# Peptides against a protein of PDB entry 6J54, part 146

Target 1, 223 residues: chain A of PDB entry 6J54
Amino acid sequence: NENLFASFIAPTMMGLPIVTLIIMFPSLLFPTPKRLINNRTISIQQWLIQLTSKQMMAIHNQKGQTWSLMLMSLIMFIGSTNILGLLPHSFTPTTQLSMNLGMAIPLWSATVFTGFRYKTKTSLAHFLPQGTPALLIPMLVIIETISLFIQPVALAVRLTANITAGHLLIHLIGGATLALLNINTMTAFITFTILILLTILEFAVALIQAYVFTLLVSLYLHD
Target 2, 42 residues: chain B of PDB entry 6J54
Amino acid sequence: QFQFTGIKKYFNSYTLTGRMNCVLATYGGIALLVLYFKLRSK

## One batch from the design tools (peptide; made by RFdiffusion4, then SolubleMPNN)

Design b2_p17_3_s1 (from b2_p17_3, 11 letters changed)
Fold by OpenDDE base, seed 2:
Structure b2_p17_3_s1 (fold): chain B 223 residues (1-223), chain C 42 residues (1-42), chain A 17 residues (1-17)
Amino acid sequence: as target 1 above (223 residues)
Amino acid sequence: as target 2 above (42 residues)
Amino acid sequence: MEELSNIYSAFVKLLSS
């Protein structure tokens, strides 16, 4: 078990935590272009950013679009960290619940407070869905209030659970594959195939979780 | 579209103002209940 | 089952750390 979860321990180098460096590393992968005609890689990157930005901001009004920079930076950060975390012997900061809570709670709070500040009437009305029977109003308001407070936790846990579970599965199946190589090559090949498929899936999950996390934050902002 | 009269004009689940008032009333009621029990326990 | 329980426990501990 210790070996299984060793990859999730915060890495240290010479007794110094290097988590900060790992967190900052993805930013180096997104250089700011200086040329009018950029390299192919940078052009593709910018195209992806523009595409995602266009999709995410399409649901927001002009006031909500002011958050575009922050939301795009968030999705790029989470996405890049998740993808980099799939590299062998890499530490994924998003597997740490503390980090995800550290991102989810402030963002959620910001969206909620922004809503109450600029759209107080609408925000208060969101605690009661339209068409609710009169007898269910008090109970439903309480439930919606509880639901609101669960949102940041749900955001953090969703991201943490998906990424962590994926990494665990990769390690487990990878270890099983290695163990089966000494027992039966055919079964090892099957498990290896599953490992490859799972790895591909985890790449998709890594991007999806980044998108979902950012999208949900944006949706809370839209409300 | 909806025509409400009386108390339903201010407290309804269809209009934005009505929903807001219902929410405020609910929170106010809960706050009063909590206050009542706190004062009663003292 | 015991191994799964240990993994789950370790997972929970990891998430709680």
Scores: peptide ipSAE 0.017, ipTM 0.722, DockQ to the pose 0.018
Fold by OpenDDE base, seed 5:
Structure b2_p17_3_s1 (fold): chain B 223 residues (1-223), chain C 42 residues (1-42), chain A 17 residues (1-17)
Amino acid sequence: as target 1 above (223 residues)
Amino acid sequence: as target 2 above (42 residues)
Amino acid sequence: MEELSNIYSAFVKLLSS
């Protein structure tokens, strides 16, 4: 079924890609507060932002807390784009590996370079775990070096794979439900129930992946 | 605190300085090895 | 799918070099 992957194709309008508009759309959902006491929607958003910010910045020193704005913007961006991508027939930019790599590589490089700049000795020492036997030192240093370079790839692939797999499952079960409606209503009801449960799961996954992505970037900054 | 003497003072896996020196020595050794094979190939 | 194909092709080329 070639139609299964239609939702992953970059949408075009009049021959022009509208991916940029889709990427910018989530920013409209989070207006800046203008009053001391805001409406219910903005208050809930601020509460969630403060809650997540408090949790993420609890492990960072004052210098690390400078990255709070960037990390919070990242989690809100990825989370909102993932949730909006769960809408029927919507394009999710985070399903594109190029986008996730475009986010992961700069953030990873920034954290690594920041570490080398301010904590050179500690950063170099991270390539060798404490208590390593002398015979394993050269090999382990190589492995840790490779592991460092795999980090941005792992960040991008994790996000892409989870969101893409979720979308595919929703489409497959949705298609199966429609096909079973004409064959057996009882089985169609079962598949429809599974579809609902899966959709709820994907909403959770969408938020978790945004959190994990940002958290890992934060942890790399802490190290 | 660990008390190291001799070469172990500078190259150990327990102290921060020792770990750093081990990493630098490893990279230096690899670089020299690569350079050796590159010169040998000519 | 196109990106995966490109990544696979790049990986094969990397291994063959």
Scores: peptide ipSAE 0.018, ipTM 0.712, DockQ to the pose 0.021
Fold by OpenDDE base, seed 4:
Order: structure tokens, then C-alpha cells, then sequence
Structure b2_p17_3_s1 (fold): chain B 223 residues (1-223), chain C 42 residues (1-42), chain A 17 residues (1-17)
């Protein structure tokens, strides 16, 4: 395609958007275990979920651990969608800022309101860093308040930018490799090697961004 | 542990209560300023 | 060698989209 951004357009089939189906597809990859000893795939999935859940929820108290299901479902959703988005000719829903904002804003709001509800004093105290000089208190409180409202935006933009940039880079290097095939096969081989390495990197980025997104939500909950 | 006396007991950047009071005082001051300018404009 | 070239070309085409 001549349009580098064509892969980011919401796909339609017969005039109907299939984005909903794409968003729901990752849920099919994680079936619920029904047996005491499941197959290898489900066992590995459950092990990974338990491992990540144990690590992420270790910083939370009993009330914070209530969010374990939400946070684990979030990381599994974002991670699976990001990985599936790296497949050729696939659409990645997380490249859409609207979707990421749709996830970030409610989760951020829930964590902030939960913090104010149960730990009002501590939450209000977070607007002023410890050890701040007295003369800087009013300005710093304002800055910290603004910073709080920027958190959901930064959370969504970070995920969108990283995934989108990775996809664009893959397309650009892939297109360059294809163009170089007719010019110099040696350089095309080099660019192809870079493309493979970049693809592997993007798989890592896909998982890291899912983890970072969920981790930041978890940290906001902890604060 | 820190020991504060006087007004520093309630407004400090080290204790949770002190930090909270500073934040509330800041918001209260801003709210009063906004209210003052709104009432003055009428 | 020819098969490798075909696989290479096909894979590049898929990734370039």
C-alpha cells in the first residue's frame, strides 16, 4: 500500500465494522480451566497469570488485591491484542488512541476515587511531595494537581505511540527491503535481517507496554 | 521522627497531616481568590 | 537457493503490507 497508515484504519467488512470482533478475539485464546490438570497450553497460561499476579499485587494490601482480577485481565487483554497485532495484515486495536483512552480514563478515575474514598489523608498528601520548601508549596501543589490529570492522557498516549511507532517502523523497513530487492540483493538481505530483529523487538515492546500500562494503573491504585 | 511546634505542627511538608493541611490551605486559598474575583466582578 | 529467495521475497511482501 502506498499509504503507510492504511494498516491503522479500522477494518470493515461489507460496510460493517469488525473492530468489535477483533477486540473480542483475544478472549478466545484464554479459555477457563475446567480440570484439575489441564493441557500444557492452559497450564502455562495459568502459571503466567499467577506469576504476574503475584508480582504485581505484592505491593497491595488486602483491599488493593481486590483489583487483581481487573489488572490481570487488563494486562492479558493489552498483551494479547498487541501480540496479535504484529501478525501480517492484522489490525491492532491498541493503535487507536480512543480505545486506550477508553481504558485509561475509567481505570485512572477508579483508582483516584478509591484512593480518596479509603485514604483521603494520604491521597491529599500526595499533592505535596515530602520535604518541599514552604515557599514552593502553593505552586508545587498546583503542578502536582495538573500532573494528576495528565496521568490518564500520558498512559493512553504512551501505549498508542509505542505500538504505532513500532508498526510504522516495521512497515517502513519492510517496504525498504522490498524496494531494495530490485536494486541490491545484499542490502536487501541486511534490511531484512534488521526487519526480523525489529519484529522480535516489537514482540517484546508489545508485552512491555501491556505490563507498563497495567503497572502504572496499579501504582496509581497503591498511591 | 519530627517534632513540630506552633503553626509548623499543622502546616509542614514532612508529616501526612501537615502535607494535607498545606494542600487544603492551597486549594482553599485559590477558591477564596476565585470567589473574591467573581464577587468583585458582579 | 531459489526456494530461499522465494520465501524471502514472500516474507518481505507480507511484512511490508
Amino acid sequence: as target 1 above (223 residues)
Amino acid sequence: as target 2 above (42 residues)
Amino acid sequence: MEELSNIYSAFVKLLSS
Scores: peptide ipSAE 0.018, ipTM 0.666, DockQ to the pose 0.013
Fold by OpenDDE base, seed 3:
Structure b2_p17_3_s1 (fold): chain B 223 residues (1-223), chain C 42 residues (1-42), chain A 17 residues (1-17)
Amino acid sequence: as target 1 above (223 residues)
Amino acid sequence: as target 2 above (42 residues)
Amino acid sequence: MEELSNIYSAFVKLLSS
C-alpha cells in the first residue's frame, strides 16, 4: 500500500531533501530564556526540563552529571520530533531505523568506553552477575557479553518500532474511518472514537519513548 | 562480607575483583580455544 | 538557542557521516 507508507518517505523540495531542516526545526521550539520572568510557555518548558533533569541526574555521580546537557538535549530532540511527527502529513525522522541507530550506537559506545576508561574493574565485573554458581560462569559471561552488544540495537528498534507502529495504526484507522463515512456513519463514528483514543495514546507514547530512550542511555552510563 | 581463601579468593562470583578475574579468565579461555582451532586448521 | 542548535547540528552531522 503505497499510500500507507508514503508518510515515511523522506520529503524533498525542488529535488533537494529537506530532512535536515526537519531535524533542526525542533530547536526553534525551545528558545533560550532572556528574562527573569519569562512567558508561560518558556516557564513551563524550563520547569519540565528542570524536573526531568533532576530525576535523571539523581542516579549519577558528579562525573555522570556532566552528561546532563547531552541527555537533556537528547530527550528534547526525540520528544519534540516524535510529537511533531504526529501532525497530519508530517514526516517523523525517528521512524527511520538508520537515524535511531545513528543515535543509539554512538551514545551506547560512548557510555561503554567511558565505563571501561574510568571504571574498568566494575565494567568488567558486570559481565558476571553477583552470586553466580561456578559452573554457570562461562556460559553466563558469554550471554552477558551478547546482551551488551544487543543493547544499542534494542534501543534503536524499540524507538523505531513503537513510533512506526503508532503511525501505521493511525493511518490505517484513519483511512478506515474515511472509508466508512460513505458506507455507515455509525460504524465510522466508532472507528473515529478509536482513532481519537489511539491518537491520545500515541502522544503519550511519543513522550514515553523519548524518556525511555534517554533513561536507558543514562542507565548504561551509570553502570 | 565474604571471606575466601585460596583460588576462590581470586576467582569468585561475589567480590568485584573475583568477578573481574572470572570474566578475564573466560575471555582468555575463549581466545585460547579460538587460537587453537585457528592454528590447527593450518 | 545556540547551544541547542549546536547539539542538534552535531546530531545531523553524525547522521550524515
Scores: peptide ipSAE 0.053, ipTM 0.728, DockQ to the pose 0.176

Design b2_p17_3_s2 (from b2_p17_3, 9 letters changed)
Fold by OpenDDE base, seed 5:
Structure b2_p17_3_s2 (fold): chain B 223 residues (1-223), chain C 42 residues (1-42), chain A 17 residues (1-17)
Amino acid sequence: as target 1 above (223 residues)
Amino acid sequence: as target 2 above (42 residues)
Amino acid sequence: FEELSLIYKAFVELLAS
C-alpha cells in the first residue's frame, strides 16, 4: 500500500527537493522558433499551438484574446507535465493538489476580478440566471455565489483526481501483472494488455485534462 | 425587449440591470439580517 | 497579498515535503 503511493512522494536528491527541476523541464521541449521555416518538430509544435489557440480564442473578443499567451502556456505546461508524468518512475507535479490549487486560484481570481473590473454589471448579473422566478431569486443568488467559490477547488481537484487515479490504476494493474506472471502466464498477458490500453487512455486523459483546465479558465474569463 | 413597470422595472430576472439589482438586494438583505442578529444578541 | 503569500508558502512547503 505504501509502495503504491511512493510515486507520489516529492522526489529528493540527497535531501534536496528536485521538484523545481521537474517543473522546469517541460519548458525545454518547446523551443522558440527563430526562422520563418523551422524544422519539423518546431513546425508541428507551432501548428498545434496555433490550432488550439484558434479554438480557444474563438469565444473571446479582442480583449479576451490578450489572455491567449497565458492560456496557451498553461495548456502546454499542464499537458507536457501530465504526459511526462506517465513515464516510468516519474513524478507528476500535477498530482499534487497544492500545485493545481496554486494554478487554479490565481487564474480564477484573475478572471473574476477582471470581470468585475470591466464588466461589473454583467458579472453581478451572472449570479442570477435569466428567467428565474421571483421567489427563487434569493436562493439562487446564494447558490451561484457558492458555486463561484467552488470553481477553483473543482478545477484543481478535477485535474488532480484524474491524473492521480490514472497513475494508481497503472500501478495496480502493473503490479497485478507481475504477480500473475508466476501463477498464470495467460492471465498475466491479459492484464498486461489491459495495462497497455489503460496507458493509452491515460495519455488521452492527460491531454484532455490540460485542455479542460485551460478551457474552463477561458470560460470563466468570458463569464 | 421586455417592458416592465413599477418594481419589476428595477428588479427582474430578465434584464441585465434587473438581475444586477436583484443580486445586490439579496446581498444587502443578507447583510442586514446578519447585522440584525448580531445586534440582537448584544 | 499577505494572505496569498502565506498560502503559497504553505503550498511550497507541502510540495517540498
Scores: peptide ipSAE 0.153, ipTM 0.726, DockQ to the pose 0.041
Fold by OpenDDE base, seed 3:
Structure b2_p17_3_s2 (fold): chain B 223 residues (1-223), chain C 42 residues (1-42), chain A 17 residues (1-17)
Amino acid sequence: as target 1 above (223 residues)
Amino acid sequence: as target 2 above (42 residues)
Amino acid sequence: FEELSLIYKAFVELLAS
């Protein structure tokens, strides 16, 4: 029914969309440090940012490390929005494919163009793997070119599909649990247990998808 | 290091320059084919 | 396109903050 996808409809207040406020809300959860020794929450946040920054930027050169701020802001944005989306009656903007494409396409194009600007020979050479037989070169170049253009689509769809599927499963199993309460209490308890386990899994998926999205963007920059 | 002579020096799948030239040649060939079919249609 | 422009604006503002 319509209630199944009601959680994916963009929320409005008095006919005005509040999606912009929802997108900007995660920024309030990450205040800038002002003291040498900050609160525990801020310290944990800074520690996590430093760890992820060290891990992601370790594969990049000095020039590539200039993208650290953008990549870290991206992972924090996607991660925070995904986690907040798991709250009851919340809306996750990352379930919208348009938003994910809006993030994936510019970042992908920027990495590709940056590669062509600074490492033209290497970037063009990536369309042909080493040791390819001479007869298979044209076909393999075409396949690799197609693969390149699929990257931004795959990046956006992966994030959208994983988050959307998780939300749908939570909604369906939750609805089934409520329906089974009047039919069979034992079965309802089993479905409720599955719902709890699935919710825990979705928290992990929310963070993993944010990390994978940012990591792949970073990897495309490295290549 | 691989030392190629003749045409293989410019078009090979082992050297960086050779791979680049192969890619450019492939794109050029496709562009010429597309151009040929467009001109043939008229 | 209007929705996309709002998303882009919000995202850029978030990155700039």
Scores: peptide ipSAE 0.147, ipTM 0.735, DockQ to the pose 0.076
Fold by OpenDDE base, seed 2:
Structure b2_p17_3_s2 (fold): chain B 223 residues (1-223), chain C 42 residues (1-42), chain A 17 residues (1-17)
Amino acid sequence: as target 1 above (223 residues)
Amino acid sequence: as target 2 above (42 residues)
Amino acid sequence: FEELSLIYKAFVELLAS
């Protein structure tokens, strides 16, 4: 049991936390362009960022588009960390609930407070859906209030659970594959195939979760 | 377009202002209830 | 909370870069 979660332990070197370095490492993969015509890799990255930015910020007004830099940096950070976490023997910081809560809570609070500051009437009205019967208003307002406070938790847990579960499954199936190599080669081959398919799926999940996390933060900002 | 008169003008579930007032009224009611129980315990 | 603070600082630095 301890071996299953060993990959989720924060790595340290000589008593110093390497987690900070791991978190900063994805930034090295996205260098800033210096030329009008950049390298192919940088051009592709910039193109992807622009496409993603256009898709995400299309929902927001001009005032909401001020958050484009932060949201794009967020999706790039989460996406890159999630993808890098799929490398063998790598530590994924986003598997830590504390990190995801650390990202979710401030961003959620910022979006909620921004909503209350600039769109007070609309934000307050969101606690009561339109067309609610008069008798259900108090209960529904309470439920909506509770739902609001669950949002950051759900946001963090969703990301953490999906990434952690993926890593756990990869380790479990990988271990099972190694164990079955000496028992039944055919079954081991099947398990290995499943592992490959799962790994491909986890790559997709890593990107999707980054997108969903950022999208939900953006959506809360729009409200 | 909805035409509300009387109390429904200020407290409705269809208009933005009405919804806001309903929410504020609900929070105010809860706050008063909490205050009532707090004062009752003394 | 100490780990969270470090992560937060790292995240902010990453966003600022």
Scores: peptide ipSAE 0.184, ipTM 0.737, DockQ to the pose 0.075
Fold by OpenDDE base, seed 4:
Structure b2_p17_3_s2 (fold): chain B 223 residues (1-223), chain C 42 residues (1-42), chain A 17 residues (1-17)
Amino acid sequence: as target 1 above (223 residues)
Amino acid sequence: as target 2 above (42 residues)
Amino acid sequence: FEELSLIYKAFVELLAS
């Protein structure tokens, strides 16, 4: 059913990719503070950024704190794009696996390389969990090595799957509601109520996925 | 605080150094196996 | 938030590639 996935196609106008503008748009929602006391919107934004930065970077040392700007930028980008993607007839760039891989792979690589650069012994030791029986060491080391390389894929797929699934569900329930309007108004009302509840849930999912993505990157950096 | 002697001093799953050595040994073994089969086949 | 805009541009460029 092609109609189900039509909303995930990269939008174009006159052959030009509008997706570039869509990806850039969330940046306009976060203007730089210019005054000591800004308006309510900017103040709330800065407050939220400060809280999230303190929470996420609390596990990092001084060297890890240098990643604060990057991680906060990441969570703001993913979060804003996910939230904006829930608007009707909007395109969510984070539903594209290519984009998420583009974010996950470099960040994962950077964290892994940083770990090997500054904490070589600890990083190598992470391939073998503590207390592993001697007979299982070779197998487990291989598994952990494979697990390491799966991490960027897991980051991308997790974000893509969660956001895409939410959008699909909203689309399906919304379509069902419209179809039932002329068949059974009462049932249509029920499905519409479910749609509203689902939309609220997806707002939470959008923020959670942004947080989880950034948190896992941060966790990989810490480990 | 673990105290190991003998081969367990260098290869163990409890100490940081021991775990590192186990990982390196595993990678080394795999590399040698790959090298062996590569040289054998060619 | 200039850094954010740079990240956006980078990601846009990545997707456009």
Scores: peptide ipSAE 0.203, ipTM 0.736, DockQ to the pose 0.195

Design b2_p17_3_s3 (from b2_p17_3, 12 letters changed)
Fold by OpenDDE base, seed 1:
Structure b2_p17_3_s3 (fold): chain B 223 residues (1-223), chain C 42 residues (1-42), chain A 17 residues (1-17)
Amino acid sequence: as target 1 above (223 residues)
Amino acid sequence: as target 2 above (42 residues)
Amino acid sequence: MEELSEIYRALILELAA
């Protein structure tokens, strides 16, 4: 079990935690363009950012588009950290629940407070769904209130669980494949094929979870 | 579309204002209950 | 085939570690 969770231990160099440097590293992968015609890599990055920005901001009005920079930086940060975490012997900060809660709680609270500040009537009305029978109103309001407070926890746990589970599966199947190489080559080949398919799936999951995390934050801002 | 009369005009689950009033009434009721039990213990 | 097998083993070792 210690070997399984070794990839989730915070790395240290000379007794000093280097988690801060790892968290800041993805920002270096997205340089700001200075030319009218940039390099192919930068052009592709800017194109992807514009596409995701258009999709994310299509739900929001002009006031909600003020959060575009924050939401785009969030999706790029989570997406890049998740993809970099799939590298062999790499540490993924998003596997830490503390990291995800540290992102989810402030963003959730900011969206909720912004909603109550500018759209107080609509925000209060969201605690009661339309068409609710009169007898169920008090109970449903309580349930919706509890549901609101569970949102940041669910947001953080969803990201943490999906990324952590993916890494664990890759390690387990990878270890099984290695063990089967000395026993039966045919079974090892099947297991290795599953490992490849799982790795491709985890790349997709890494991007999807970043998108879902940002989308839900954006959705909470819209409500 | 929804023409409610009486108390249903202010407390309904269909209009935005009605839903808001229902939520506020629920929170107010809970607060009063908590206050009642707090004063009773004393 | 042997070179491909070594590449696969190396990848599996890196993923399994």
Scores: peptide ipSAE 0.016, ipTM 0.646, DockQ to the pose 0.014
Fold by OpenDDE base, seed 4:
Structure b2_p17_3_s3 (fold): chain B 223 residues (1-223), chain C 42 residues (1-42), chain A 17 residues (1-17)
Amino acid sequence: as target 1 above (223 residues)
Amino acid sequence: as target 2 above (42 residues)
Amino acid sequence: MEELSEIYRALILELAA
């Protein structure tokens, strides 16, 4: 393609943005179970949700476990959007920094405020690492304060950069493969094989980034 | 368990309370400095 | 093999676009 970043432009139909529909689409993939024994797909989904929930919420107390629903919904949303974004000619909302900031900032602020509300002493103590020399305390407190405010930005940028870089790499290798088809079929086949392997890797990256995003939000919750 | 006496009891980098007090003292000091310069500039 | 090559070409085109 002529524009490497064309796939990251917000799609429109008849002049109307369809980004909202794309964002809501993953919710259709997770129907609510209504039976004691559901079909295989729903059972696997519930099993995965339970597994991830147990792993992520194991570090939290009872009050922190109240965030389980939100965190699980977050990981499912980001994961599903990232996976769906790897489909050909698809748009990934998570490649937009604005969206990721829109998720990161409220969640980060909520966790920070919750920490200050219920565990004020512990939250304030986190601005000073244990064992810090006395002379470095003022400087380190300032650095940790700045670090706190950088957390939502880092969270959003990490997700955006990883997903965007993966998509760009797929497009670049795909374009190279297409160009090589007319030059050398054997080389094109090798490049295509690399593209397939890269695509598989990006599926893993998509899930990992969803997990890391949710995990970091969970870790910011001082419970 | 660490035993601290005097000022170290309230301001240390090991205990939770000590760390909290150090952070508060740092913020308080910065706030006072900012306030001082603000009042001086007027 | 010809069908497979067509599938690969189609897939490459979809990925490159």
Scores: peptide ipSAE 0.018, ipTM 0.654, DockQ to the pose 0.013
Fold by OpenDDE base, seed 5:
Structure b2_p17_3_s3 (fold): chain B 223 residues (1-223), chain C 42 residues (1-42), chain A 17 residues (1-17)
Amino acid sequence: as target 1 above (223 residues)
Amino acid sequence: as target 2 above (42 residues)
Amino acid sequence: MEELSEIYRALILELAA
């Protein structure tokens, strides 16, 4: 169908792109707590943030824990945008590779430069794994250097591909369900059930991808 | 932990300093090779 | 500079041996 990729087109209103508004919208869902005891919604949000923060920052030392705010904001941003993108006829900014690269490259660069700044010897030594035979040292150093530069690309492509693939599957199965309604109601019901299960899976994928993205950034910081 | 002598003391894949020196030597060698071919082509 | 000089010394000794 010609409209298969319509959901990935940047939305415009009166010829003006509204992508900026969509990107900023998730921030409205996470208000800053003002009281010691907040309402139920904010309490659950804070509990989740604290839980994820404990898990992610357990790997880092005191200097690494300085990045806690950035990492938590990143996971909340990507997670919220991915979940909101699963709404019908919604635009998911994280399906755009340009956006994910725009996030991945600066974060990767920051972690790499931070490593070279504070742990120069360890960072340089990271290009050569321990116990490497002497004859393989030059080749392995080159491969490891290339691997380092592929990290931001892999990070961005992973997020983009998983979210995009999920959207495509939902659209395809949804379209098939509609087409089967007039042909066989029983088959349409089965397809509809699969659609529901897939939607639930995509919600999980949306959260997992946000977590993995942030975790990998955190891991690069640790190394 | 490991006791190395001679050139292996500075260039090894086990110690942190040795690994760092190997990486620097590799980059330096590549840079010299690139420079050599660039000057040769001219 | 001192570390580099030690590396060069080690190289020279290895080549001379």
Scores: peptide ipSAE 0.018, ipTM 0.667, DockQ to the pose 0.054
Fold by OpenDDE base, seed 2:
Structure b2_p17_3_s3 (fold): chain B 223 residues (1-223), chain C 42 residues (1-42), chain A 17 residues (1-17)
Amino acid sequence: as target 1 above (223 residues)
Amino acid sequence: as target 2 above (42 residues)
Amino acid sequence: MEELSEIYRALILELAA
């Protein structure tokens, strides 16, 4: 069991934690363009950023679009960290619940606070869905309040669980594949194929989780 | 279009103002209940 | 075939590690 979770231990180099460096590393993969006509790689990156930005900001009003930079940086950060985490012997910071909570709670708080500051009436009204029977109002308000507080936890746990589960599954199937190589090559080939498919799936999951996390934060902001 | 009269005008689940008032009333009621039990325990 | 097998094993080792 300890070997299974060894990949999730914060790495240290010469006794010094290098988690900070790992967290900062994705930023190096997205250089700022300096030319009017950028190279192909940067152009593709900018195109992707613009595309995702247009999609995410389409649901926001002008006031909400002020958060575009933060939301785009968030999705790029989570996405890049998740993708980099799929590299062999790589540490994924987003597998740490503490990190995801550290991102979710402030962002959630900011969105909720922004809602109460600028749209107090609407924000308070969100605690009671429209058309609720009168007798259910107190209970539903309580439930909605609890639901609100669960949101940041759900954001963090969702991201953590999906990425962690994927990594664990890759390690488990990978280990099983190695073990089966000494037993039956054909079976090992099957498990290896599953491992490849799973790895491809995890790449998709990595991007989806980044998108979902950012999208939900965006939706909370829209409220 | 909803036509509300009396208390329903201020406390309803259809209008934005009504929903807000219901929420505030609920929180106020809970707060009063908590205060009541807290003061009663003393 | 042997080279493919070696590549296969190497890939498995890399993925399993």
Scores: peptide ipSAE 0.013, ipTM 0.642, DockQ to the pose 0.013

